# Designs tried in a protein design run: peptides against a protein of PDB entry 5EFW. Part 38

Target 1, 141 residues: chain A of PDB entry 5EFW
Amino acid sequence: TTLERIEKNFVITDPRLPDNPIIFASDSFLQLTEYSREEILGRNARFLQGPETDRATVRKIRDAIDNQTEVTVQLINYTKSGKKFWNLFHLQPMRDQKGDVQYFIGVQLDGTEHVRDAAEREGVMLIKKTAENIDEAAKEL

## One batch from the design tools (peptide; made by RFdiffusion4, then SolubleMPNN)

Design b1_p14_3_s1 (from b1_p14_3, 7 letters changed)
Fold by OpenDDE base, seed 2:
Structure b1_p14_3_s1 (fold): chain B 141 residues (1-141), chain A 14 residues (1-14)
Amino acid sequence: as target 1 above (141 residues)
Amino acid sequence: SAKEEILEVRKKLS
């Protein structure tokens, strides 16, 4: 499978570039966030945050990036028009054959509410599986 | 392709 065939909300970022910018965004992600590709590429994904985005959750994401680990959280994000949505978000590093981090994969499951219990577990499984598919598809990068 | 697009973006941002 190729990256462009994965019909899920996701981005790929490059921590080797200044401020870990988005270097790829899926069509679904663009639709979700209401941004064009030109508006997103080259930017840090923090533009999705807003007043009600939990800062502690954002710190968890930052820590995961700094430590080159994966993390799964739920946080409030905002579309270009300012619409709030709950983002069940999974982030994981993409490593080369030597084990060095080349990219980060961010997968988003959007919703109108914070998900709990079985619904959350199911969502987590979905976005993690998606991340693995992206990782596999992006091996040639 | 996605690969080509990514490469172009990386070049632009470098």
Scores: peptide ipSAE 0.632, ipTM 0.956, DockQ to the pose 0.801
Fold by OpenDDE base, seed 1:
Formats: sequence, structure tokens, C-alpha cells
Structure b1_p14_3_s1 (fold): chain B 141 residues (1-141), chain A 14 residues (1-14)
Amino acid sequence: as target 1 above (141 residues)
Amino acid sequence: SAKEEILEVRKKLS
């Protein structure tokens, strides 16, 4: 499977470049966020944050990047037009054969409401599975 | 392809 064939909301970022910019975005992600590819490539994904985005949750994401670990959180994100959505977000590092981090994979499950209990567990399983599929598809990079 | 696009972006940003 190739990256462009994965029909899910996701981005790939490069922590080896300044400010960990987005270097790939799926078509679905662009549709969700209402941005063009040219508007987001080369930028840090923080442009999705806004007034109601919980800063403690953002710090968890930052810590995961710094520690080169995975994290799963829910946070408010904003489209280009300013529409809010709940983002069940999973982030994990993509490592090379030596174990060094090459990229980060970010997967987004959008919703109108914060999810809990069974719905949350189901969403987490889905986005983690998606992240693994992306990891496999990106091994040729 | 996605691979080609990523390479181009990385080249531009490096």
C-alpha cells in the first residue's frame, strides 16, 4: 500500500527539520481542515489550534515529540473557516532500521463532540491501526 | 507519487 491510497486523515512531519513541519498531508486531511496542500506543507501543525484548544493537552503532544514517544489525546481544532471540531489525535514516531526517529505520523479522527467510553476506545483502535498502516506504507522513504 | 512529493518538500525546506 502506498501513502496516497490510505483514505484517512493524516499528516507526516519531519522532526529533523526546523519546527517539525508537515511534509505530507492526505487528501482527506485537506478536506477536513479546508486548507490547500500549498497552505500547510512546510508548516507546523499548530495552526489547527485556537482559543478553546486545551493548552495542557497541547503540552502532552509537545512532550511526546520531545521524548520521541507516541501519544493519544482529544483536543479542539479549527478549520480554515474557523469551524471547531473535536480531534481524536494519535501521534507516533516512525523509526528507521537502526531505531532512529525519521518522521512523526499524526492521525486525526474528527467529530462534533468529545467521545468517551466505547466510542473513544473504538476511535483509538482505528487511528492506531491507521498509523501502523501509514508506517508500513512509508518504509520506502 | 507521495514519495516524490515528500522528497521535493524536504528538499525545499532543508
Scores: peptide ipSAE 0.627, ipTM 0.955, DockQ to the pose 0.800
Fold by OpenDDE base, seed 5:
Structure b1_p14_3_s1 (fold): chain B 141 residues (1-141), chain A 14 residues (1-14)
Amino acid sequence: as target 1 above (141 residues)
Amino acid sequence: SAKEEILEVRKKLS
């Protein structure tokens, strides 16, 4: 499976570049967020945040990046037009053969409301599985 | 391809 064939909402970022910019965005992600590819590439993914985005949750994401670990959270994100959506978000590092982080994989599961219980568990399993598929597909990078 | 696109983006951002 190639990256462009994974029909899920995801981005790949490059922490080796200034401000960990998005270097790849899936078509589905672009559709979800209402941005064009040109508007997304080269930007830090924080543009999805807005007034109602919980700052403590954002800090968890930041800490995961700094510590080069994975994290799964739910947070309010915004489309280009300003529409709010609940994002069940999973982030994990992509490591090379030496174990060094090359990229980060971000997977987004959008929803109209905060998911809980079984729905949350299923969503988490889905986005984590997706992240693993992306990791596998991106090995050629 | 995605690989080629990523390489191009990285070149532009580096």
Scores: peptide ipSAE 0.631, ipTM 0.956, DockQ to the pose 0.797
Fold by OpenDDE base, seed 3:
Structure b1_p14_3_s1 (fold): chain B 141 residues (1-141), chain A 14 residues (1-14)
Amino acid sequence: as target 1 above (141 residues)
Amino acid sequence: SAKEEILEVRKKLS
């Protein structure tokens, strides 16, 4: 499938550009976060963070980017209007045939509460599967 | 297409 046909919350960022900006955002992501495409393209995704976003969790994300590894965390994010939501977030690098990182894939599963146990495991499986679908679709890039 | 859009964004940010 193509990227624009994946009906999930996700972004693609470019670590080869300054500050790892968002270079693609799904329609669902825009709807979730209440931002327009013009408002988020070219920006680092940190604009979703706010006062109650756990800084230690943010550091885990930063470390994953720096180390070019995947990570799955739950953190509080904010919409444009200031609404808080729990984000089960999965990040993974997209590598070329040589193994070099070209992009990062970020997938968001939004919820009203912090998920645990079976619900968390199910959510993790879902967003990881979504990330793989995005990775496959993005091979055309 | 998404590909063309991404290329345009990258061009603008480079």
Scores: peptide ipSAE 0.633, ipTM 0.956, DockQ to the pose 0.756

Design b1_p14_3_s2 (from b1_p14_3, 7 letters changed)
Fold by OpenDDE base, seed 3:
Structure b1_p14_3_s2 (fold): chain B 141 residues (1-141), chain A 14 residues (1-14)
Amino acid sequence: as target 1 above (141 residues)
Amino acid sequence: TAEELIKEVREKLS
């Protein structure tokens, strides 16, 4: 439960399982998205997408997963109740000692608007640092 | 199964 209680919005997914399901979610992520842990574990994170989610941005995420690289994007996501929010999203692979991808870490910074300029740069730095912290914490477990 | 693996990893990371 220690990792779950990290006060950041994040998930860990397992690309080695069919459809890269969420295998771990922080309490903050559940609060943000309005889902219970039981509702999301074992599912692909695409349930957060909806009508106004930009498909080109989603493709960037898909490409990053396929290429096992990191990516940072902003996209419209939806809560369980259907509320839209701008998600400054960072995804990066978690690798083992051999360099093989074991998991993906997804970090979300939610907002009511699309962030630009200095605010975007600051948010990007924050979510990237968060992802690194989660990577370190998860590897120690 | 996939569900079992997810559960095992979850328990490890919790």
Scores: peptide ipSAE 0.026, ipTM 0.678, DockQ to the pose 0.146; fails the geometry check
Fold by OpenDDE base, seed 5:
Structure b1_p14_3_s2 (fold): chain B 141 residues (1-141), chain A 14 residues (1-14)
Amino acid sequence: as target 1 above (141 residues)
Amino acid sequence: TAEELIKEVREKLS
């Protein structure tokens, strides 16, 4: 469980399975979202969305998955208990040695407010770097 | 099954 104990909010999904389910989640992600590991494994991450989640932003995420590209957005997400939080979210594909997409890495930076300017730029750099670290760690296992 | 594959990958990444 070394990867699970990384103190960052992240999931790994498998686009080769139906509906691109979560196959791995960090402990921090579970704590943030208030779900157990058993509740989320095998599910698409859309359960984090709710009434105030911007649908256009969700479409950007979907398009990135379909196109096998990375994307960074901010969107409203919901915990299991229904608490709203702003999620600065970064998604990127994890590729094998042949360049084929094996998984997607999703990294979440939570906050009570929509971040802008310097705070946003800093957050983006952080979650992107986190995704790269996870990519390296996962490939070594 | 999908669940079995998820479990195997999860264990590998744990």
Scores: peptide ipSAE 0.031, ipTM 0.689, DockQ to the pose 0.148; fails the geometry check
Fold by OpenDDE base, seed 2:
Structure b1_p14_3_s2 (fold): chain B 141 residues (1-141), chain A 14 residues (1-14)
Amino acid sequence: as target 1 above (141 residues)
Amino acid sequence: TAEELIKEVREKLS
């Protein structure tokens, strides 16, 4: 419960399970996306995508997962009610002591507009730091 | 099952 209450938007997924489902979601993420925990656990996060979500950006995310690397992008996501938001999204693998990928950490910074320049750099630093903090916290549990 | 694994991991991380 402690990890869920971290006041950041994040999920943890399990690439070792079919279709890399969400296995953990923060309370903030649920509030952002307007889903209940029961609605999203066990699902691939693609349900956040919609008509205006850039497919090339989605491919970058997919490639990062396939290659077991990190990626940072901005993409349009949709809440359960269909509201659009710009998602500054960072994804990175969580590795064990042997270096093997166990999970992926996804961190979301929501906004009403696409961010650029200094604002984007600041947001990227924030979500990357958040991901590292989550990684450390999760490993301790 | 996948659901069982998800539940176990969630419980561990929560």
Scores: peptide ipSAE 0.025, ipTM 0.674, DockQ to the pose 0.147; fails the geometry check
Fold by OpenDDE base, seed 1:
Structure b1_p14_3_s2 (fold): chain B 141 residues (1-141), chain A 14 residues (1-14)
Amino acid sequence: as target 1 above (141 residues)
Amino acid sequence: TAEELIKEVREKLS
């Protein structure tokens, strides 16, 4: 349960399983999204999307997964109760020692408003650093 | 099954 207690919003997904399901979610992520762990595990993260989620931004995420690359975007997500929030989202592959993709790490920074300028730059640096920390921690297990 | 594999990996990473 060590990774679950990391006080950051993140998930780990398995692209080698059908529909790239979430296989791990932090406690903070569950609190943010208002879902239980049982409701999240085994599902594709698209349940966070809704009417105002930009489809082009979603395509960028899908392309990154297909191409096994990292991506950073900002998009509208929805909690279980239907509350909208701006999600500054970073996704990157977790690779084994041979360089093959095993998992994806997704890190979320939530906000009531779309962030720009210095706030966005700071957020991007934070979520990228968080993803790297999670990658290292997970590999040590 | 996929669900069992997910659980196994989750436990490893927990």
Scores: peptide ipSAE 0.026, ipTM 0.676, DockQ to the pose 0.147; fails the geometry check

Design b1_p14_3_s3 (from b1_p14_3, 8 letters changed)
Fold by OpenDDE base, seed 3:
Structure b1_p14_3_s3 (fold): chain B 141 residues (1-141), chain A 14 residues (1-14)
Amino acid sequence: as target 1 above (141 residues)
Amino acid sequence: SAEELIREVREKLS
């Protein structure tokens, strides 16, 4: 589909369903994480976490979901084969015309290292802009 | 069911 073929790593989740499952994933996300679409749809994205994933960072994500706010963090994630990667991750709610949260948009910028300073700022701007573009595209469907 | 709802939303966003 057009949305799936957007050349960015992203998922859409539905917090109105039990455990906020992934309901949509881009082709790039599947390639990054080494999972098939069938393996991840209907699941919470926590399967990307592993032993070295910082629990405090995960709590920040959980808090953002609970409070229906956006958050940007960097955390260790794992591919299906167990390969670690640094995930510059941005999450934000997708709201309807009444202001109610319908979905969450998660955007991932993968890297081999924890980015800092100017590189981090640039990455943050990129994934935030990507999230906004996805928000606009998804609302039109 | 949850699975049915996910499928419906997926189809809408496809």
Scores: peptide ipSAE 0.024, ipTM 0.661, DockQ to the pose 0.146
Fold by OpenDDE base, seed 4:
Structure b1_p14_3_s3 (fold): chain B 141 residues (1-141), chain A 14 residues (1-14)
Amino acid sequence: as target 1 above (141 residues)
Amino acid sequence: SAEELIREVREKLS
């Protein structure tokens, strides 16, 4: 599909369903995480977390969802094979014309190291712009 | 069901 072929790592989740499951995942996301689409759809994205994932950072994500706000963090995520990667992650709500939250867009920028300063700012700009593009594209469907 | 709704939404967005 058009949306799935966007060459960015992203998912769309549905907070109106139990446990805010992933309802859409890009091909790139599947490649990054080493999961099949069937393995991911219907699941909460927490399967990417592991022993070294900072719980305080995870709480920030949870709080953003609960409060229906956006958040940008870096956290350790794990592929299906157990490979660790630093995920510069941006989450934002997708709202309808009335302003009500319908979905969340999650965008991932993977890296081998924690990024700081200029590199982080650049990555943040990229994933935020990506999220906006996805929001616009999804609304047109 | 939740699964059916997920599928429907996915299909809409894909």
Scores: peptide ipSAE 0.025, ipTM 0.675, DockQ to the pose 0.147
Fold by OpenDDE base, seed 2:
Structure b1_p14_3_s3 (fold): chain B 141 residues (1-141), chain A 14 residues (1-14)
Amino acid sequence: as target 1 above (141 residues)
Amino acid sequence: SAEELIREVREKLS
C-alpha cells in the first residue's frame, strides 16, 4: 500500500483495542526490527523491549498513552535476532474531528548510539515531522 | 473480534 511504502520507520496502534496493538507497520519498520508483517500486526509493541531497555523510559511511553499525549524518548530496542539498537522514538495520538483519540502513531529513528545535542534535536525534529505527515496521510485514506 | 477490527482498519489505511 502507499502508506506502507513510506520510507520511514513507523507503526500505527489502536488504543481502543485490547492492549493497544499494532494495526499498521511500514516496510521500513519491518526491515529494522527483522519481523514480518504477520508477526507484528495484532501485537503490542513491547516485544521490542529487552534486558537493557530502561524501564523508566518505558513508563514514560505508557503514561503518554494513558494520558493521550505525545512523548519523545530514546530507548534500547531489540530486533528479532536479538540485536540491540538505540531507538529515538516519538509517539503521538491521532485524533478525529471531535478531538477523540483514534490511533497512536509511533515513529522510530534507529541508531547504534545514543544521540545528543544537535544530533538529537535534528532527529527529534525529523521524527516529529514524520509523524505529522503520517497523520495527514492516514486521515486522507 | 479484535482481529477483524484490525483487518478492517488496515484495509482502510491501505
Scores: peptide ipSAE 0.024, ipTM 0.661, DockQ to the pose 0.146
Fold by OpenDDE base, seed 5:
Structure b1_p14_3_s3 (fold): chain B 141 residues (1-141), chain A 14 residues (1-14)
Amino acid sequence: as target 1 above (141 residues)
Amino acid sequence: SAEELIREVREKLS
């Protein structure tokens, strides 16, 4: 579909379902992570974590979900084949007209190295803008 | 079921 073909790495999750599973994943996300759509849908995104993933950073993500807030972090993730990548990750809630959280939008910017300073700021702006675009697109469906 | 709902939402967003 049109949304899946957006050339950005993103997922949509449903916090109203047990364990906040992925309910939507872009084609780019599948390519990045090397998983099939069938392997991903219905699962919590924690399968991307591995030995070198910082647990404190993961807790920040969990806290944001629990508190229904947005968060931007950078953490090590792993592809299905075990390849490590630095994930500049932005997560924000998708709210309905009443202000209630319906979904979460997660946007990933992958890199081989941890980014800092201007590069990080630029990446953050990009993934935040992407999340807003996805939010608008999804609300129209 | 949860799985059915996931598929339905995916199709809606697809």
Scores: peptide ipSAE 0.024, ipTM 0.672, DockQ to the pose 0.148; fails the geometry check

Design b1_p14_3_s4 (from b1_p14_3, 8 letters changed)
Fold by OpenDDE base, seed 1:
Structure b1_p14_3_s4 (fold): chain B 141 residues (1-141), chain A 14 residues (1-14)
Amino acid sequence: as target 1 above (141 residues)
Amino acid sequence: SAKELIEKVRKELE
């Protein structure tokens, strides 16, 4: 079902609010990052970054938000306890019927290693499809 | 459900 497909690691952010805060976080996302919902909501997702997070990759994410486009990257993130993980991350805007950006959908695929080749391609397809499923679910009345 | 929560958030902010 649509609901089953969106039971993945994801957040929804609101770029119309100061600092583009997280307004929704899936249960899986909370489990992955080791944060409670109360610790996450209302904050910018940059708290997942740490010493080994590539700044150029972070800039790509920032640029996508500023330009209201989608982006797919892989970067090091940190759990609340400080554990590092590789995050295959996809971000895309959620637009209204007029085409205006209302929110951003962020989907995370975690791993112990930087993935390449077939594994990366498969992961990208998965997180992109997940984002589309979320977008459709959010627009369905 | 996740869908219901998303809709609630949207309605709250719009």
Scores: peptide ipSAE 0.181, ipTM 0.785, DockQ to the pose 0.318
Fold by OpenDDE base, seed 5:
Structure b1_p14_3_s4 (fold): chain B 141 residues (1-141), chain A 14 residues (1-14)
Amino acid sequence: as target 1 above (141 residues)
Amino acid sequence: SAKELIEKVRKELE
């Protein structure tokens, strides 16, 4: 699909389904995480978490989902082979014309190090813009 | 089922 081929790491999840599973993943996301599409569709994205993933940060993500708000955090994630990466992650709800949440858009910017200051601000702007682009594209479907 | 709904949504996004 057109969305799957967007050269950005992102997923779409469905909070109306049990445990807010991934229902869509970009090719880049699969490449980053080293999972096949079959391995991740229908699953909650928590499989990316591991021993060094900060639980307080994970709770911020959970709170945003429960409150149907957006959030931007940076956390350690793991590939299928166990490689650690710093994930600058942005999550935002996709709403219908009535304002009701239909899906969540999650965008990941990967890096070998935790980023701060100008680099972080730049990354945040990028992933937020990406999320908006995905939202607009998805609404046209 | 949830699985069927997921597949439907995925196909609609394709």
Scores: peptide ipSAE 0.217, ipTM 0.831, DockQ to the pose 0.146
Fold by OpenDDE base, seed 2:
Structure b1_p14_3_s4 (fold): chain B 141 residues (1-141), chain A 14 residues (1-14)
Amino acid sequence: as target 1 above (141 residues)
Amino acid sequence: SAKELIEKVRKELE
């Protein structure tokens, strides 16, 4: 499986570069966020945050990056035009054979509402599975 | 390809 064939909302970031910039974005992600590829490549994904984005949730994401661990959260994100959406977000490190973090994989499940209970569990399973598929596909890198 | 694109981006950001 190649990265291009994974038709989900996701990005790959490079923590080895300054400010952990996005180095790859899926077409679906661009459509979701209303940005062009040129507008987001090389940037930290924090541009999706806005006034109603919960800062404590953002801190959880930052902590996961710093600790090189995975995290799953729901947070308000904003499109380029300023439209809000609930982002069920999963982030996990992609490690090499030595265990060193090479990249981070971020997967987004968009929605108009905060999901709970069975819907949330289903969404989490989906984005985690997607992340694993991306991890496998990215081994060609 | 994604690989080529990523390599290009990384080079530009270094």
Scores: peptide ipSAE 0.520, ipTM 0.936, DockQ to the pose 0.782
Fold by OpenDDE base, seed 3:
Structure b1_p14_3_s4 (fold): chain B 141 residues (1-141), chain A 14 residues (1-14)
Amino acid sequence: as target 1 above (141 residues)
Amino acid sequence: SAKELIEKVRKELE
């Protein structure tokens, strides 16, 4: 449902604009990160990174954007108040009918710990499915 | 356009 979709943590970014800014953020994303919509729209999502965010993982995200591919990683992110959380993060391009990338969809699954094994597989399945649902919904608009 | 998409998404999801 529409309500169920809004309850998922996700953003949409526009790589065709300077610095790939966030152009849409779900209500749950704002709640998770403790930012207002006005504070994050038009900004690159890197503001979620901090001292303990693994730079190699960030590079994987950057490579995926540059290569216009999907990626799934876990990294430490920070709320506005400085609270750390583990972000099981999935990023994938949203393509038009010609196959050209128009936007990126970023889905976040928050947790207090780095998840592994079955829990990780379950989380990955969830965020990937969420991303696909967003992609399909957006294309129908 | 991005603006159009944003408005459509907001209307649909919010």
Scores: peptide ipSAE 0.147, ipTM 0.778, DockQ to the pose 0.105

Design b1_p14_4_s1 (from b1_p14_4, 6 letters changed)
Fold by OpenDDE base, seed 4:
Structure b1_p14_4_s1 (fold): chain B 141 residues (1-141), chain A 14 residues (1-14)
Amino acid sequence: as target 1 above (141 residues)
Amino acid sequence: PEYARQADGVIVEV
């Protein structure tokens, strides 16, 4: 789809379905994670977690979903082949015209290194902007 | 809408 061809790492999930499954994934996301679209659609994105993924950080993501809020974190994720990488991750709800949450947008930075200070702030600005762009694009479909 | 409690999703950086 046009949405999936956006050249950024992102997914869209559906919290109204059991276990908040991925319903869209960008081509870039698939390349990053080494999964096919068929392998990930309909699944909760937790399959990217592994041994070194900080559970407290994961809980922050869960809390944001439960509370229908946005969150930005860095956490260890794993590719299909088991390669670990730092994921600067931003999650935010997509709301309908009534203001009700219909989806979540998850965006990942294009880097694999843990970022700090100014670099982190820059990355956060980028992924937040990307999420807003995706929100707008998805609403226009 | 009301949501059921969901497990964590983690997305990847490139």
Scores: peptide ipSAE 0.037, ipTM 0.638, DockQ to the pose 0.042; fails the geometry check
Fold by OpenDDE base, seed 1:
Structure b1_p14_4_s1 (fold): chain B 141 residues (1-141), chain A 14 residues (1-14)
Amino acid sequence: as target 1 above (141 residues)
Amino acid sequence: PEYARQADGVIVEV
């Protein structure tokens, strides 16, 4: 689909379904994580976590979902082959005409190192802008 | 095969 071909790392999840599964994943996200689309769709995104993923950071993500708010964090994620990467992750709700949450948009910026200072600020601006673009694209479909 | 990871009970925990 047009949505899947957006050249950014992102997923869309459905919190109205059990365990908030991924319902869309971009081609770039599949390349980053080394999974096929069939392996990812219908699953909760927690499969990207591993031994060095900070649990307090994960709790921040959970809290944002529960409270239906946005959050931006950095955490260790793992590819299918077990390679670690730093994920600058932004999550935000996608709302319908009434303002009710229908989906979540998750955007990932990957790196070999934890980003700091100016690089972090730049990355945050990029992934937030990306999330807004995805929100617009999803509403048009 | 997928790399084995500890499951977490949190939603959309990328």
Scores: peptide ipSAE 0.079, ipTM 0.643, DockQ to the pose 0.033; fails the geometry check
Fold by OpenDDE base, seed 2:
Structure b1_p14_4_s1 (fold): chain B 141 residues (1-141), chain A 14 residues (1-14)
Amino acid sequence: as target 1 above (141 residues)
Amino acid sequence: PEYARQADGVIVEV
């Protein structure tokens, strides 16, 4: 599918299902996080959090979900093997023709360090653009 | 193993 051709780190979640599980994960996301597709589908993405994940940042994500808004943050995530990485993360709702939220799109840009200034701005532009591409691709399904 | 942190009330947490 067009969605499958997007070579970026992303997931799609379904807030209409219990615990807003991941219903789609890109191949790149699986490679980044070191999980198989079978291990991820049907789960809430919170499994990427760990000891050094900032709870306040996680709350920002939660608030965005609750308010059905987009958010962009950087947080520590962990691979299956326990390796830390900085995740420049963008989340946005995917809405139907009536404007109701159907899904959430989560896009991840991984790095070894927290990014700032111009690098952060560039990363944000990239992940937001990616999210829009995913939104369009998903509508074609 | 996975760091399955149950953050309180977070639906999709990455």
Scores: peptide ipSAE 0.067, ipTM 0.662, DockQ to the pose 0.036; fails the geometry check
Fold by OpenDDE base, seed 5:
Structure b1_p14_4_s1 (fold): chain B 141 residues (1-141), chain A 14 residues (1-14)
Amino acid sequence: as target 1 above (141 residues)
Amino acid sequence: PEYARQADGVIVEV
């Protein structure tokens, strides 16, 4: 789809379906994670977690989903081949005109290292802006 | 694995 061709790492999930599965994944996200689209669609994104993924950080993500709020965190994720990487992740709800949540947008920074200080702030601004762009693009479909 | 069954996963940087 046109949405999948956006040159950013992102997914869209559907909280109205069991276990909030991924319904869209960008080409860049597939390349980053080393999964095919068929391997990802219809699944919860938790398959990216592994032994060194901080459980407390994961709980923050889950709380944001449950509370229908946005969250920004950094956590260790794993590719299909088992390669570890730091994920600066932003998640926010996509709401309809009534204010009801219809989807979640998850955006990952296009980088490989844990970022701090000014670099982190800059990355956060970027992924938040990206999420807003995706929100707008998805509404046009 | 059990850790893969916890809260929503996250899109990752490499």
Scores: peptide ipSAE 0.047, ipTM 0.660, DockQ to the pose 0.038; fails the geometry check

